# Designs tried in a protein design run: peptides against a protein of PDB entry 4JHK. Part 1

Every score and structure here is a prediction.

Target 1, 212 residues: chain A of PDB entry 4JHK
Amino acid sequence: EDYKIQSFDLETQKLLKTALKDPGSVDLEKVSSVIVDQSLKDQVFSREAGRICYTIVQAEAKQTNGSVFRRNLLNRLQQEFKAREETRKRSTQEWVCLVSFICNIFDYLKVNNMPMVALVHPVYDCLFRLAQSDALKNEEEVDCLVLQLHRIGDQLEKMNVQLMDELFNLLRDGFLLQEDLSSMGRLLLLEILEFRAGGWKLSDTAQKYYYS
Unless a header shows other numbers, all headers, positions and changes below count from the first letter of the chain.
Peptide ipSAE was made for these designs. It is ipSAE averaged over its two directions, with the distance scale d0 held at 1.0 Angstrom where the peptide's residues are scored. Compare it between designs on one protein only; published cut-offs may not apply.
The geometry check fails a fold that doesn't show the stated peptide or that is severely misdrawn somewhere.

## One batch from the design tools (peptide; aimed at target 1 F81)

Design b1_p8_1 (made by RFdiffusion4)
Pose (drawn by RFdiffusion4):
Structure b1_p8_1 (pose): chain A 212 residues (1-212), chain P 8 residues (1-8)
Amino acid sequence: as target 1 above (212 residues)
Amino acid sequence: SVTEEVLS
């Protein structure tokens, strides 16, 4: 019900609500463009855009059996994904938004009730970049890292365990060895190590220790 | 390494 589009221009809200019901009546290329554009600019929308993207993808399949929107969306995201390092230099805020959005799409947009394998390596590419020492020194990026691990970390490991294993070695390494990792960064990494070791669930006691 | 491959 709530796609979290309050950040949008009033005209665009109408465009988006229209695409949900009658995709054939709207420019799906323009629609995908305004969604990706806004997703890089607003944090709340970047971690929720998957809902509206899925609803539109399903609406097109139902109405016209087409997947044009899905296609425009994936190709536009691929372009942002390819330019990830440049975007990170320009704005940490945009970069964490890109990662949040890509991961939200991996979570919501399924292919025959299965995850899109096309996004597996790209998501790991993003999370490995967050696990680097120059990213871990920024609580903003550590927050982004652990958000994705909480949400799709489990699904990702099923698709590829080797990568999740090597990724968590970087987490342990940064935890023990890195000195400019902050107190909050330490709390966040420790919680995620326990989270994964516990099978991707938060224990009652960890809930008490880490969170208000 | 796996890290280098993933980041290249």
Fold by OpenDDE base, seed 5:
Structure b1_p8_1 (fold): chain B 212 residues (1-212), chain A 8 residues (1-8)
Amino acid sequence: as target 1 above (212 residues)
Amino acid sequence: SVTEEVLS
């Protein structure tokens, strides 16, 4: 299976390829740092990063019964999460990349085919931040919010339906009451509200309405 | 309907 790592230099590509096949032979802390750094710059890569991370975790577990990579990855994520407000202030792009990455790790990095419970609250915290009035007026943040909810909303709800209800109360209020939403932002909020109401699925009619 | 649920 091929992984999309062409954005890295050749040395780093070699490092990542080795980590995927023989994680015990590389510095897994360095590998985790490289993946996180790139994910904070490229939102598209963050999805691939989730898959890569899962593969490395599985490879290390099978090879040495170790979890060095996962520990380093989660430690770095925690650091970035703690600094999320500073990141948001510095760069909206980096902020949405961070959210995207955390959500993708939640999506892909499963243990025994189950989501990591430790990531549930951090993910919700990020989504709640995106649901605040100052974020909802920014289309880039709304795009991120809606994208993540499309990807992992059903999984998150299974983990904590109460938080999901609270989140969507904010989104509904934003849609109905916030005056400085862009037309696109308002449309996206309506779409995601309908998406959840429909059991995290869109009808063909709705799909055509929102995305055609 | 879904619309009613969303707006309620």
Scores: peptide ipSAE 0.011, ipTM 0.540, DockQ to the pose 0.040
OpenDDE base, seeds 1, 2, 3, 4: peptide ipSAE 0.009, 0.010, 0.010, 0.010; ipTM 0.507, 0.521, 0.516, 0.514

Design b1_p8_1_s1 (made by RFdiffusion4, then SolubleMPNN; from b1_p8_1 with V2L T3A)
Fold by OpenDDE base, seed 4:
Structure b1_p8_1_s1 (fold): chain B 212 residues (1-212), chain A 8 residues (1-8)
Amino acid sequence: as target 1 above (212 residues)
Amino acid sequence: SLAEEVLS
């Protein structure tokens, strides 16, 4: 597999590569910290981070039956989650990166091939925050919201359909009632509403319409 | 904590 870690310096790249193959030979706390830090800066990497984390978790489990990496990762994740409002206030970019990272961890870091139940509410909490009126007016936040729902919405709904209904009620209201949405934001909300209504899929024609 | 819930 190819893991996109070009954004790191060579030493860190080596560290990550070693962690992927031989996690017992590296400081897994440091590895987790590096991954989280970079995920908070680069939304593209946040997507890759999920895959990387899963691989390291599996490698450590296989090698030592240990969970040091996952423990450190989740502890850090919890810390960042708890501070999410402060993060949002400080930097919209870091906030959407955080959301992206949490969502990607949910998507990739499965236990027994199942989503981690413990992450369901944190993910929804993040998405609900993005669905508030003060966030919907920010196109960057709308982009993040819609992107995550495209990626993991179906899985999240399976975990809690009630929360998903509530979330989409907010999105519907935003689409219909909020006046300070950008044209693109409103379009994205419409698209995601249709996406869910269509069973979390769009026709090729619709895909071209919204994303051409 | 999230870690405790997942690891338990």
Scores: peptide ipSAE 0.031, ipTM 0.752, DockQ to the pose 0.048
OpenDDE base, seeds 1, 2, 3, 5: peptide ipSAE 0.028, 0.030, 0.029, 0.028; ipTM 0.732, 0.749, 0.707, 0.736

Design b1_p8_1_s2 (made by RFdiffusion4, then SolubleMPNN; from b1_p8_1, 3 letters changed)
Fold by OpenDDE base, seed 5:
Structure b1_p8_1_s2 (fold): chain B 212 residues (1-212), chain A 8 residues (1-8)
Amino acid sequence: as target 1 above (212 residues)
Amino acid sequence: SLADEVLS
């Protein structure tokens, strides 16, 4: 399987390729750092990063029964998560990249085909932050929020339906009551409300209405 | 740490 790592220099590409096939022969702390750094810059890469991380985790487990990569990855994620408010203040783009990355790790980095329970609250915390009034007025943050809920909302709800209900109460209130939403932001909130109401599925009619 | 929580 091919991985989209063309954005890295040749040396780093070699490092990543080696990590994917022979993780015991490389510095897995460095590998994790490279992946996190790039994911914080490129929201599109964060999706690919999830697949890469999962592959490395599986490869290391099979090769050495080790978990060095996962430990380093999760420690770095925790550091970035703790600093999320500072990141948001510095750069909305970096903030939404962080959220996207955490959500994609939740989506892809599964253990025995199950989501990591420890990531549930951090993911919800990020989504709740995006659901606050000061974030809902920013289309870039709304885009991120809606995108993540489309990707992992059904999985998150299975982990904690109460938190999901609380989150969508905020989104409904934002849609109905917040005055400084952009037209697109309001449209996206309505769409995601309907998306969940439809069992995390979008009808063909709704697809055409919102995305045509 | 998050890593410890996941691995525990």
Scores: peptide ipSAE 0.035, ipTM 0.768, DockQ to the pose 0.049
OpenDDE base, seeds 1, 2, 3, 4: peptide ipSAE 0.033, 0.033, 0.033, 0.031; ipTM 0.750, 0.757, 0.739, 0.731

Design b1_p8_1_s3 (made by RFdiffusion4, then SolubleMPNN; from b1_p8_1, 4 letters changed)
Fold by OpenDDE base, seed 1:
Formats: C-alpha cells, structure tokens, sequence
Structure b1_p8_1_s3 (fold): chain B 212 residues (1-212), chain A 8 residues (1-8)
C-alpha cells in the first residue's frame, strides 16, 4: 500500500513505515511531529496525510489499545492552528498546507464513523479566514477554500449548518461585490456556490459547464 | 482549468 511518503528522506520513510505496521516500537511523538512538519511544506502530502495518520491510529489501537499518536498529533495541530495568522503572514503556501492538513485530518480521523467534534470549529475558523476579502484576492487561498469545501463541506454542514450558512454568505458577497478577484477566483466561487445549492453535487448541466 | 483546480 502506497502512503505517498517518497518526499521524506530514507530514514524518515523507515520510521513512518514502522509506525504504520508496529507503532509500539517507535517514538510516536516524533512520528506525529515529522508528519505535521512535512504537511506544512508539501501541499500534496498535506492533502494525503490523513490516510497515514488514520492507519497509525488504527494500528496503535489494535496493538496496545492506545491513543498516544492521536494525542500528540492533535496537540501539535493545536499549536499550529493557534499560530495560523503568523503562518499566513510568513507563507501563503504553508498556510494553505496547514488548512489542507487540518481538513484532511477532520475527514479521516473519525470516532464511531463520525467527525471529531473538537475539530469542527478549528476547520470553520480556517475556512472563514480564507473567505475574508484579503484572502479571496489570492487565487492560491481561493483554490484551497474551494477544494476543502468540495471534500468536506457536506460533513461540516451536518455538524453546524448555521456556520455553513454564514460562510456562504461571505462567499456570495465576495463573488458579487469584491472587485479584485481574479477571473478564476470568481469562477471557483460561483462553482462552489452552485455546488452547495445543488446538495453538494453538480447537476449534469453544471458538470458540463465547469468540467467539459 | 477549473476542473484541475477543484479536483487537484
């Protein structure tokens, strides 16, 4: 099974592979730190890291009935979340990687097949930040926002429909009123507005319009 | 394309 860890050096790859199969034999705090660090600088990895984390969590649960990895992962994630404004100022790329990672963890780490309640507000906070005028003018941030809503929007709405309504009010206003959006940015906002309006899916007509 | 952005 491929977990897309080729971006790590060989020693780190070995560490991760061991964590995936025998988590009790490695330092799970170190493993969590390595995953978060790489997720902050590699956008492709940040989108896929949830699969790795989920597998490690399941492996540890089966092996020792423990949750050391998950606790360390969430602790580090909380630290990065708290510093999100500074991260955004330092690097747009790291910021969108952070958002992608948080959303991916939300998508994969579930309790009894349900999303972690503790991650709901952090995810919404990130998406609301991406929906602000200063972020909507940046196509990279709009790409991230729309991508995450495509992936987890329906799940988030089930957790808090009021916040989703408020978020999409901002997106609608951005689409209609903001003057410094790129053409692609406007198109992406229109698509996601239509996507939610259609029950988090596109009609056949809309599918052809946007993706033909 | 839009497809590339959304499905990337």
Amino acid sequence: as target 1 above (212 residues)
Amino acid sequence: SLRDKVLS
Scores: peptide ipSAE 0.032, ipTM 0.719, DockQ to the pose 0.031
OpenDDE base, seeds 2, 3, 4, 5: peptide ipSAE 0.032, 0.032, 0.032, 0.032; ipTM 0.719, 0.716, 0.713, 0.721

Design b1_p8_1_s4 (made by RFdiffusion4, then SolubleMPNN; from b1_p8_1, 3 letters changed)
Fold by OpenDDE base, seed 3:
Structure b1_p8_1_s4 (fold): chain B 212 residues (1-212), chain A 8 residues (1-8)
Amino acid sequence: as target 1 above (212 residues)
Amino acid sequence: SLRDEVLS
C-alpha cells in the first residue's frame, strides 16, 4: 500500500513508514502529533491521514495489542475540538481543516466495522456550526460542509437521524432565505439537499446537471 | 453543467 506522505521531510517520512509497519519501535505520541499538525494545515491530507491512522491503529493492535496511538490521537482531537471557536476566529482555513480531519477520522477509524460512537456528537457539532448563518455566507465553510456530508452523511444519519433532520432544516432555510450566500454556495446547498433526498447518492441525470 | 454556468 502507498501513502501520500511526500509533504513531510525524509526523517518524518521514515518515522511514519516505520509506524505503519512496526509501531512498537517508534514514539507513537510523536507520530500522532505530526499527523494532526499536518492535517490542520492541509485539508486534502486530512483524508489520507484518516487512512494512515487506521493502518497504524490496526498495526499496533496486531503487534502489541496496544492502543497508544489511538489514545494520543483522540486526546489531541478533543483538545482541538474544544478550541474550535478560537480556531475559526483565527483562521477559516484551519477551522475547515479541523472539521475535515475530525470527519475523516470518523470515517476511517472504525471498530468492528462500526463508527466510533464518541465522535458522533463532535462531528454533528462541527457540521451544525458550519450550518449557522455566519458560516453559510463563507463559501469555504460551505464547501467543507457539503464535502463532509457527501463523504459521511449516510453514516452519520444512521447514528442519529433526528440530528440529521435538524441539520438539513438549517440548510434548507439557508438555501431559501439567506440573502448573502454566494452563487456557488447556494448551488452547493441545493445539490446536497438533493443528494440526501436521493438516498445519499445522485442520479446520472443529476450528476450531469451539477458536474458535467 | 449548472456549475459551469455559475462559474462563467
Scores: peptide ipSAE 0.025, ipTM 0.656, DockQ to the pose 0.023
OpenDDE base, seeds 1, 2, 4, 5: peptide ipSAE 0.023, 0.023, 0.024, 0.022; ipTM 0.658, 0.666, 0.667, 0.661

Design b1_p8_2 (made by RFdiffusion4)
Pose (drawn by RFdiffusion4):
Structure b1_p8_2 (pose): chain A 212 residues (1-212), chain P 8 residues (1-8)
Amino acid sequence: as target 1 above (212 residues)
Amino acid sequence: SSFTYSFD
């Protein structure tokens, strides 16, 4: 029900609500463009855009059996994904938004009730980038890292365990060895190590230790 | 230990 589009221009809100019901009536290329554009600019929308993207993808399949929107969206995201390092230099905020958005799409947009394998390596590419020492010194990026691991970390490991294993070695390494990792960064990494070791769930006691 | 991973 709530796609979290309050950040949008009033005209665009109409465009988006229209695409949900009658995709054939709207420019799906322009629709995908305004969604990706806004997703890089607004944090709340970047971690929720998957809902509205899925609703539109399903609406097109039902109405016209087409997947044009899905296609424009994936190709536009691929382009942002390819330019990830440049975007990170320009704005950490945009970069964490891109990662939140890509990971939200991996979570919501399924292919025959299965995850899109096309996004497995790209998502690991993003999370490995967050696990690097130059990214871990920024609580903003550590926050982004652990958000994705909480939400799709379990799904990702099923698709590829080797990568999740090597990724968590970097997490342990940064935890023990890095000195400019902050107190909050340390709390976040420790919680995610326990989270994964516990099978991607938060124990009652960890809930008490880490969170208000 | 250092390690990086990339994808195109």
Fold by OpenDDE base, seed 2:
Structure b1_p8_2 (fold): chain B 212 residues (1-212), chain A 8 residues (1-8)
Amino acid sequence: as target 1 above (212 residues)
Amino acid sequence: SSFTYSFD
């Protein structure tokens, strides 16, 4: 199986490839650190990172019945999450990368084929932060918010429908009442409102309207 | 913080 790791140097690529196949032969703490660092800088990589992380977790579990990689990964995520407001102030790009990565880990890193309960509230916290007025006026943050809801909204709702209702109340109010939304931001909010209302899917007509 | 769990 091929993974998109061309952004790393050759030595790191080798490290990652080895981790995917023989996790017991590498420093899994280092591997997790490298993946998180890159995910915080490259939002495109974050999706791939989720898949990579899942594969390494499964490989380690199968090989040694260990969970060193997962523990280190989640510990690092916790650290970054705690510092999320500082990250947002420093760099919107790094902030949306962080959110994207956490959401992708939620999406891919299943335990017994179920989402990790420990990630539910952190994910919602990130999405709620993106739903605040100061974030909704930033198109980059709206893009991130809507993208994550498209990817994991249905799963999150199953974990806590009350929080999802509260989140979408904010999005509705933002769409209707916030004056400094960009045209694209407003369009994206409308789309995601309709997306959820339609059972986390869009009709063919709506699909054409929003993405033409 | 909503991260109330330790994974150490």
Scores: peptide ipSAE 0.032, ipTM 0.694, DockQ to the pose 0.074
OpenDDE base, seeds 1, 3, 4, 5: peptide ipSAE 0.030, 0.031, 0.030, 0.031; ipTM 0.686, 0.689, 0.688, 0.686

Design b1_p8_2_s1 (made by RFdiffusion4, then SolubleMPNN; from b1_p8_2, 6 letters changed)
Fold by OpenDDE base, seed 3:
Structure b1_p8_2_s1 (fold): chain B 212 residues (1-212), chain A 8 residues (1-8)
Amino acid sequence: as target 1 above (212 residues)
Amino acid sequence: MSLSFSYE
């Protein structure tokens, strides 16, 4: 498998590549820090970061039956999660990167092909925050919300359908009632409402309408 | 509502 890590300098790329293949030979705390730091700056990378993290976790488990990387990763994630409101206040971009990263970790760091239960509520908390009126008026936050729901909505619903129902009630109300949504934001909300209604998939007709 | 996840 190829990993998209060209955004890092050559030394860091080497570090990451080594971590992927021989995690016992590198400082896994440093590796986790590098991945988290970059994920908090680059929303696109956060998707790749999830895959990278999964691979490192698997490699370390296989090599030493250890969990140093995962522990450091999740501890850092917890710290960032706890500070999420301050992050949002400081920078919308950093906030949506944080949400993206948390969601991608949820998506990739699975145990026995199942999501980590401990991440379910944190993910929902982030999505609920994005579904509040003050966030829905910001197109960048709406983009993030809709993107995450496209990626992990079906998995989240399986973990807690009640929370998903509550979340989509907010999204429906936002779509119908909130006056200061952008036109694109409103379109995105409509699309995601239809996406879930269609079983977390787009029909050919809907795909043509929204993305062709 | 908000849960924390501690791994230390």
Scores: peptide ipSAE 0.027, ipTM 0.642, DockQ to the pose 0.091
OpenDDE base, seeds 1, 2, 4, 5: peptide ipSAE 0.026, 0.026, 0.026, 0.016; ipTM 0.645, 0.645, 0.638, 0.611; seeds 4, 5 fail the geometry check

Design b1_p8_2_s2 (made by RFdiffusion4, then SolubleMPNN; from b1_p8_2, 6 letters changed)
Fold by OpenDDE base, seed 1:
Structure b1_p8_2_s2 (fold): chain B 212 residues (1-212), chain A 8 residues (1-8)
Amino acid sequence: as target 1 above (212 residues)
Amino acid sequence: MSLSFSYP
């Protein structure tokens, strides 16, 4: 398999490639730290990071029946999650990268082909934060919220439909009642409301309307 | 609303 890791220096690329093939021969704490650090800078990389993490987890399980990488990864995620409000205050970009990364780990890091239960509430907490009035006025945060719901909304709903209902109540209220939304923000909220109402999919006509 | 990060 080929992974998009060109943004790293050659030594780090070698480290990651080795972790993917022979995780027992590298410092998996360092590997996890490198992946998290880069994911906090590049939202696009977050998706690739999820796939990389899953592969390393599977490789380690197969090689040593260990879970050192996953443990270190989740410990780091917990630290970043706890500091999420400070991250948001410091940098909206880093904040949406953090949300994207947590959501992508939820998406890719399956246990017995099911999402990790431990990540359900953290993911919802991030999405609820993005659904608050002070976040909905920021187009970058709305974009992140809508993107994650497109990617993992159906999975999240299966894990907790009550939280999803509560989240979308906030989104409907934001769309209808909040006055300082951008035009694009309102469009994105309308689109995601329609997306869920349509069973987490869009018709061809709707797809063209929102994304052409 | 604030949710806690927890492990199984």
Scores: peptide ipSAE 0.024, ipTM 0.623, DockQ to the pose 0.136
OpenDDE base, seeds 2, 3, 4, 5: peptide ipSAE 0.024, 0.022, 0.020, 0.010; ipTM 0.631, 0.623, 0.616, 0.604; seed 2 fails the geometry check

Design b1_p8_2_s3 (made by RFdiffusion4, then SolubleMPNN; from b1_p8_2, 6 letters changed)
Fold by OpenDDE base, seed 2:
Structure b1_p8_2_s3 (fold): chain B 212 residues (1-212), chain A 8 residues (1-8)
Amino acid sequence: as target 1 above (212 residues)
Amino acid sequence: MSLSFSSS
């Protein structure tokens, strides 16, 4: 199995590779910190990071029945989540990276083959923030919102359909009523509205229309 | 709203 970690220096790559195979032989707090730091800078990596984190969690569980990595990872995520408004003010890119990372952790980091319940509300909170008027006018935030809903919307709905209904009420209002949406932003909102309405899938015709 | 993560 190959993990996309080319963005790290060779020493860090070695650290991560060792963590994936023999987590007990490395400082798992350091590993978690490195993964979070990079995920906050690179949204593309955040997707891979979720998979990496899951693998390390599973490896540690099998090796020592421990959860040191997961504990440190979640502690760091909690810190970043608490500071999310400051992050958004500082850098839209870092903000969408944070959202992407949290969503990817939700998607990949299953415990006992189930989503971590503790992440449900934090994920929704991030998505609700992206659905506010001041965020919908920013195409980068809309891109992030729609991407996450495509990836984990069906899972989130299963965890709390009421919150999903409320979220999509905001998105419909944004689509219909907000005047300062970009053309692409409006298109993306329409697509995601149709996506959910179709049971979190698109027809072949719609898929070609929006993404070809 | 301040939400807390569970590491357990």
Scores: peptide ipSAE 0.032, ipTM 0.688, DockQ to the pose 0.081
OpenDDE base, seeds 1, 3, 4, 5: peptide ipSAE 0.029, 0.031, 0.029, 0.029; ipTM 0.694, 0.702, 0.693, 0.694

Design b1_p8_2_s4 (made by RFdiffusion4, then SolubleMPNN; from b1_p8_2, 6 letters changed)
Fold by OpenDDE base, seed 1:
Structure b1_p8_2_s4 (fold): chain B 212 residues (1-212), chain A 8 residues (1-8)
Amino acid sequence: as target 1 above (212 residues)
Amino acid sequence: MSLSFSYS
């Protein structure tokens, strides 16, 4: 199985490949740190990172019945989550990368094919932050919000429909009432409102309208 | 209101 890790130097690639196959032979704290660091720089990588993390977790469980990697990964995520407001102030890109990574970990790191309950509220907190007026005016943040809802919205709703209702009330109000949204921002909000209303699906016609 | 991870 091949993973998209070309953005790392050769030594780090070797480290990651070893972690994927023989996690007991490497420093799993270092591996988790490397993955988080890169995920904070590249939003596209954050999705691949989810797959990588899941594979390492499964490999360690099979090899030693351990959870060292997952523990270190979640500890680092907790640290970054706690600092999310400072991250947002420093760099919008790093902020949306953080949100993307947390959402992708939620998507891939499942227990008995179910999402980790511990990540539900942190994910919602990130999405609610993106739904605030000061974030909705930024296309990069709106794009991130809509992308994550496309990826994990249905799963999140199953975990807590009340929070999802509250979130979409904010999005509807933003769409209708906020004056400083960009044209693209309004389009994205309309699309995601339609997406949920359609059961987290888009018709072929709607798909072409919004994304073709 | 600030939310956080819960591992317990």
Scores: peptide ipSAE 0.024, ipTM 0.623, DockQ to the pose 0.113
OpenDDE base, seeds 2, 3, 4, 5: peptide ipSAE 0.023, 0.023, 0.021, 0.011; ipTM 0.639, 0.637, 0.634, 0.639; seed 5 fails the geometry check

## One batch from the design tools (peptide; aimed at target 1 A118)

Design b1_p9_1 (made by RFdiffusion4)
Pose (drawn by RFdiffusion4):
Structure b1_p9_1 (pose): chain A 212 residues (1-212), chain P 9 residues (1-9)
Amino acid sequence: as target 1 above (212 residues)
Amino acid sequence: SLSWADQVD
């Protein structure tokens, strides 16, 4: 029910609500464009846009059996994904938004009730980038890293274990060896090591130790 | 290479 579009211009809110019910009546290319555009600019929307994207994707399949919106969305995201390093230099905030949005799409938009394999390697590409020493020194990026691991970390490991394993080696390495990793960065990495080792669930005792 | 959309479709 709540797609979290309050950050949008009033005119665009109407455009988006219209696309949910009558996709054929609207420019789905423009619709996908305004969603990707806003997703890079607003944090709350970047971690929630998947809901509205899914609703529209399903509405088009139902109404016209088409997947034009899905296509425009995936291709626009692929372009942002390809430009990820440039976007990271320009704004850490935009980069964590891009990762959050890509990961939200991996979580919501399914293909025949299965995850889109097209996004498996790109998501790992993003999380490996966050696990690098120049990214881990920024609590903002560590926060982004562990958010994705909490939400889709389990799904991702099923699609590819080799990558998740090598990724968590970088997490242990940064935890033990890196010195400009902050206290908060240390708490976040330790929690995620326990989280994964426990089968992608938070133990009651860890809940008490790490979180208010 | 195939685009993401191509792969999905």
Fold by OpenDDE base, seed 1:
Structure b1_p9_1 (fold): chain B 212 residues (1-212), chain A 9 residues (1-9)
Amino acid sequence: as target 1 above (212 residues)
Amino acid sequence: SLSWADQVD
């Protein structure tokens, strides 16, 4: 199975592989920290790290019925979330990686086949931040926003439709009123508005049109 | 804010 951990050095890869197979034999706090650190630096990894985390969580649950990894992961993630404004100021890349990772965790780490309620507001907070005027002018942030909504928008709406309505009001206003949007940014906002209006679905032809 | 980890346990 490919867990996409090639970006790590060999020693860290061994650590992660061991965590995936035998989580009880490694320092799961260290593992969680390494995953978060890399997720902040590598956008590709940040989008895929949820699957890795899910596997480790399941492995630990099966092995010891424990949740040490998940607890450490969420603690570290919450710390990064609290510092998100400073992260954004330091690096747009790290900021969008953080958002991507949080959304990925929301998507993959389900409890009893349901999203973790504790992450609903944090995810919305990230998306609302991306929907602010100072963020909408940056294509990298718009790309992130639209990508996450495509991935987990329907799930988020089920958790809180009022917040989703408020979010899309901001996006509509940005689309219509913000002067410094790029042509691509405006196109992406239009697409996501249409995507939700269509029940979080879009035809293949339309998908290619907006993302070609 | 409440601990995310504590809310999930």
Scores: peptide ipSAE 0.652, ipTM 0.946, DockQ to the pose 0.825
OpenDDE base, seeds 2, 3, 4, 5: peptide ipSAE 0.645, 0.646, 0.651, 0.648; ipTM 0.945, 0.943, 0.946, 0.944

Design b1_p9_1_s1 (made by RFdiffusion4, then SolubleMPNN; from b1_p9_1, 4 letters changed)
Fold by OpenDDE base, seed 3:
Structure b1_p9_1_s1 (fold): chain B 212 residues (1-212), chain A 9 residues (1-9)
Amino acid sequence: as target 1 above (212 residues)
Amino acid sequence: SLSWAEIAE
């Protein structure tokens, strides 16, 4: 199995590779910090980071029945979450990276093939923030919102359908009533509304219509 | 008022 870690220097790549196979031989706090830091500045990496984190968690559990990596990862993530409004004010890019990372951790870091209950409300909180009027006018935030819903919307709905209904009420209102949406933003909102309405599935025809 | 890490354990 290959992992996309070429963006790191060679020393860090070695550290990560070792953590994936022999987590007991490395500083797992350092590993978690490196992964979080990179995920907060590279949205593309955040997806891979989820997979990497899951592998390390499983490897450590198997090797020592420990959870040092997961503990450090979640503690850091929670700290970033608590400061999310300040992050958003400082940098939209960092904010959407944070949301993306949290969502990807939710997607990949499963316990007994189940989502972590602790992350359900934090994920919804992030998505609700992206669904506010001041965020919907920013194409970068709309991109992030729609991307996450495509990736984890079905899983998230299973955890709390009421919150998902409330979220999509906001999205419908934004689509229909908000005048300062970009053309692309409006298109993306329409697509995600149809995506959920179709049971979180998109036909090949619809895929070509929106993304060709 | 539990940390995410504590809830996960």
Scores: peptide ipSAE 0.553, ipTM 0.936, DockQ to the pose 0.834
OpenDDE base, seeds 1, 2, 4, 5: peptide ipSAE 0.548, 0.547, 0.547, 0.550; ipTM 0.937, 0.937, 0.937, 0.937

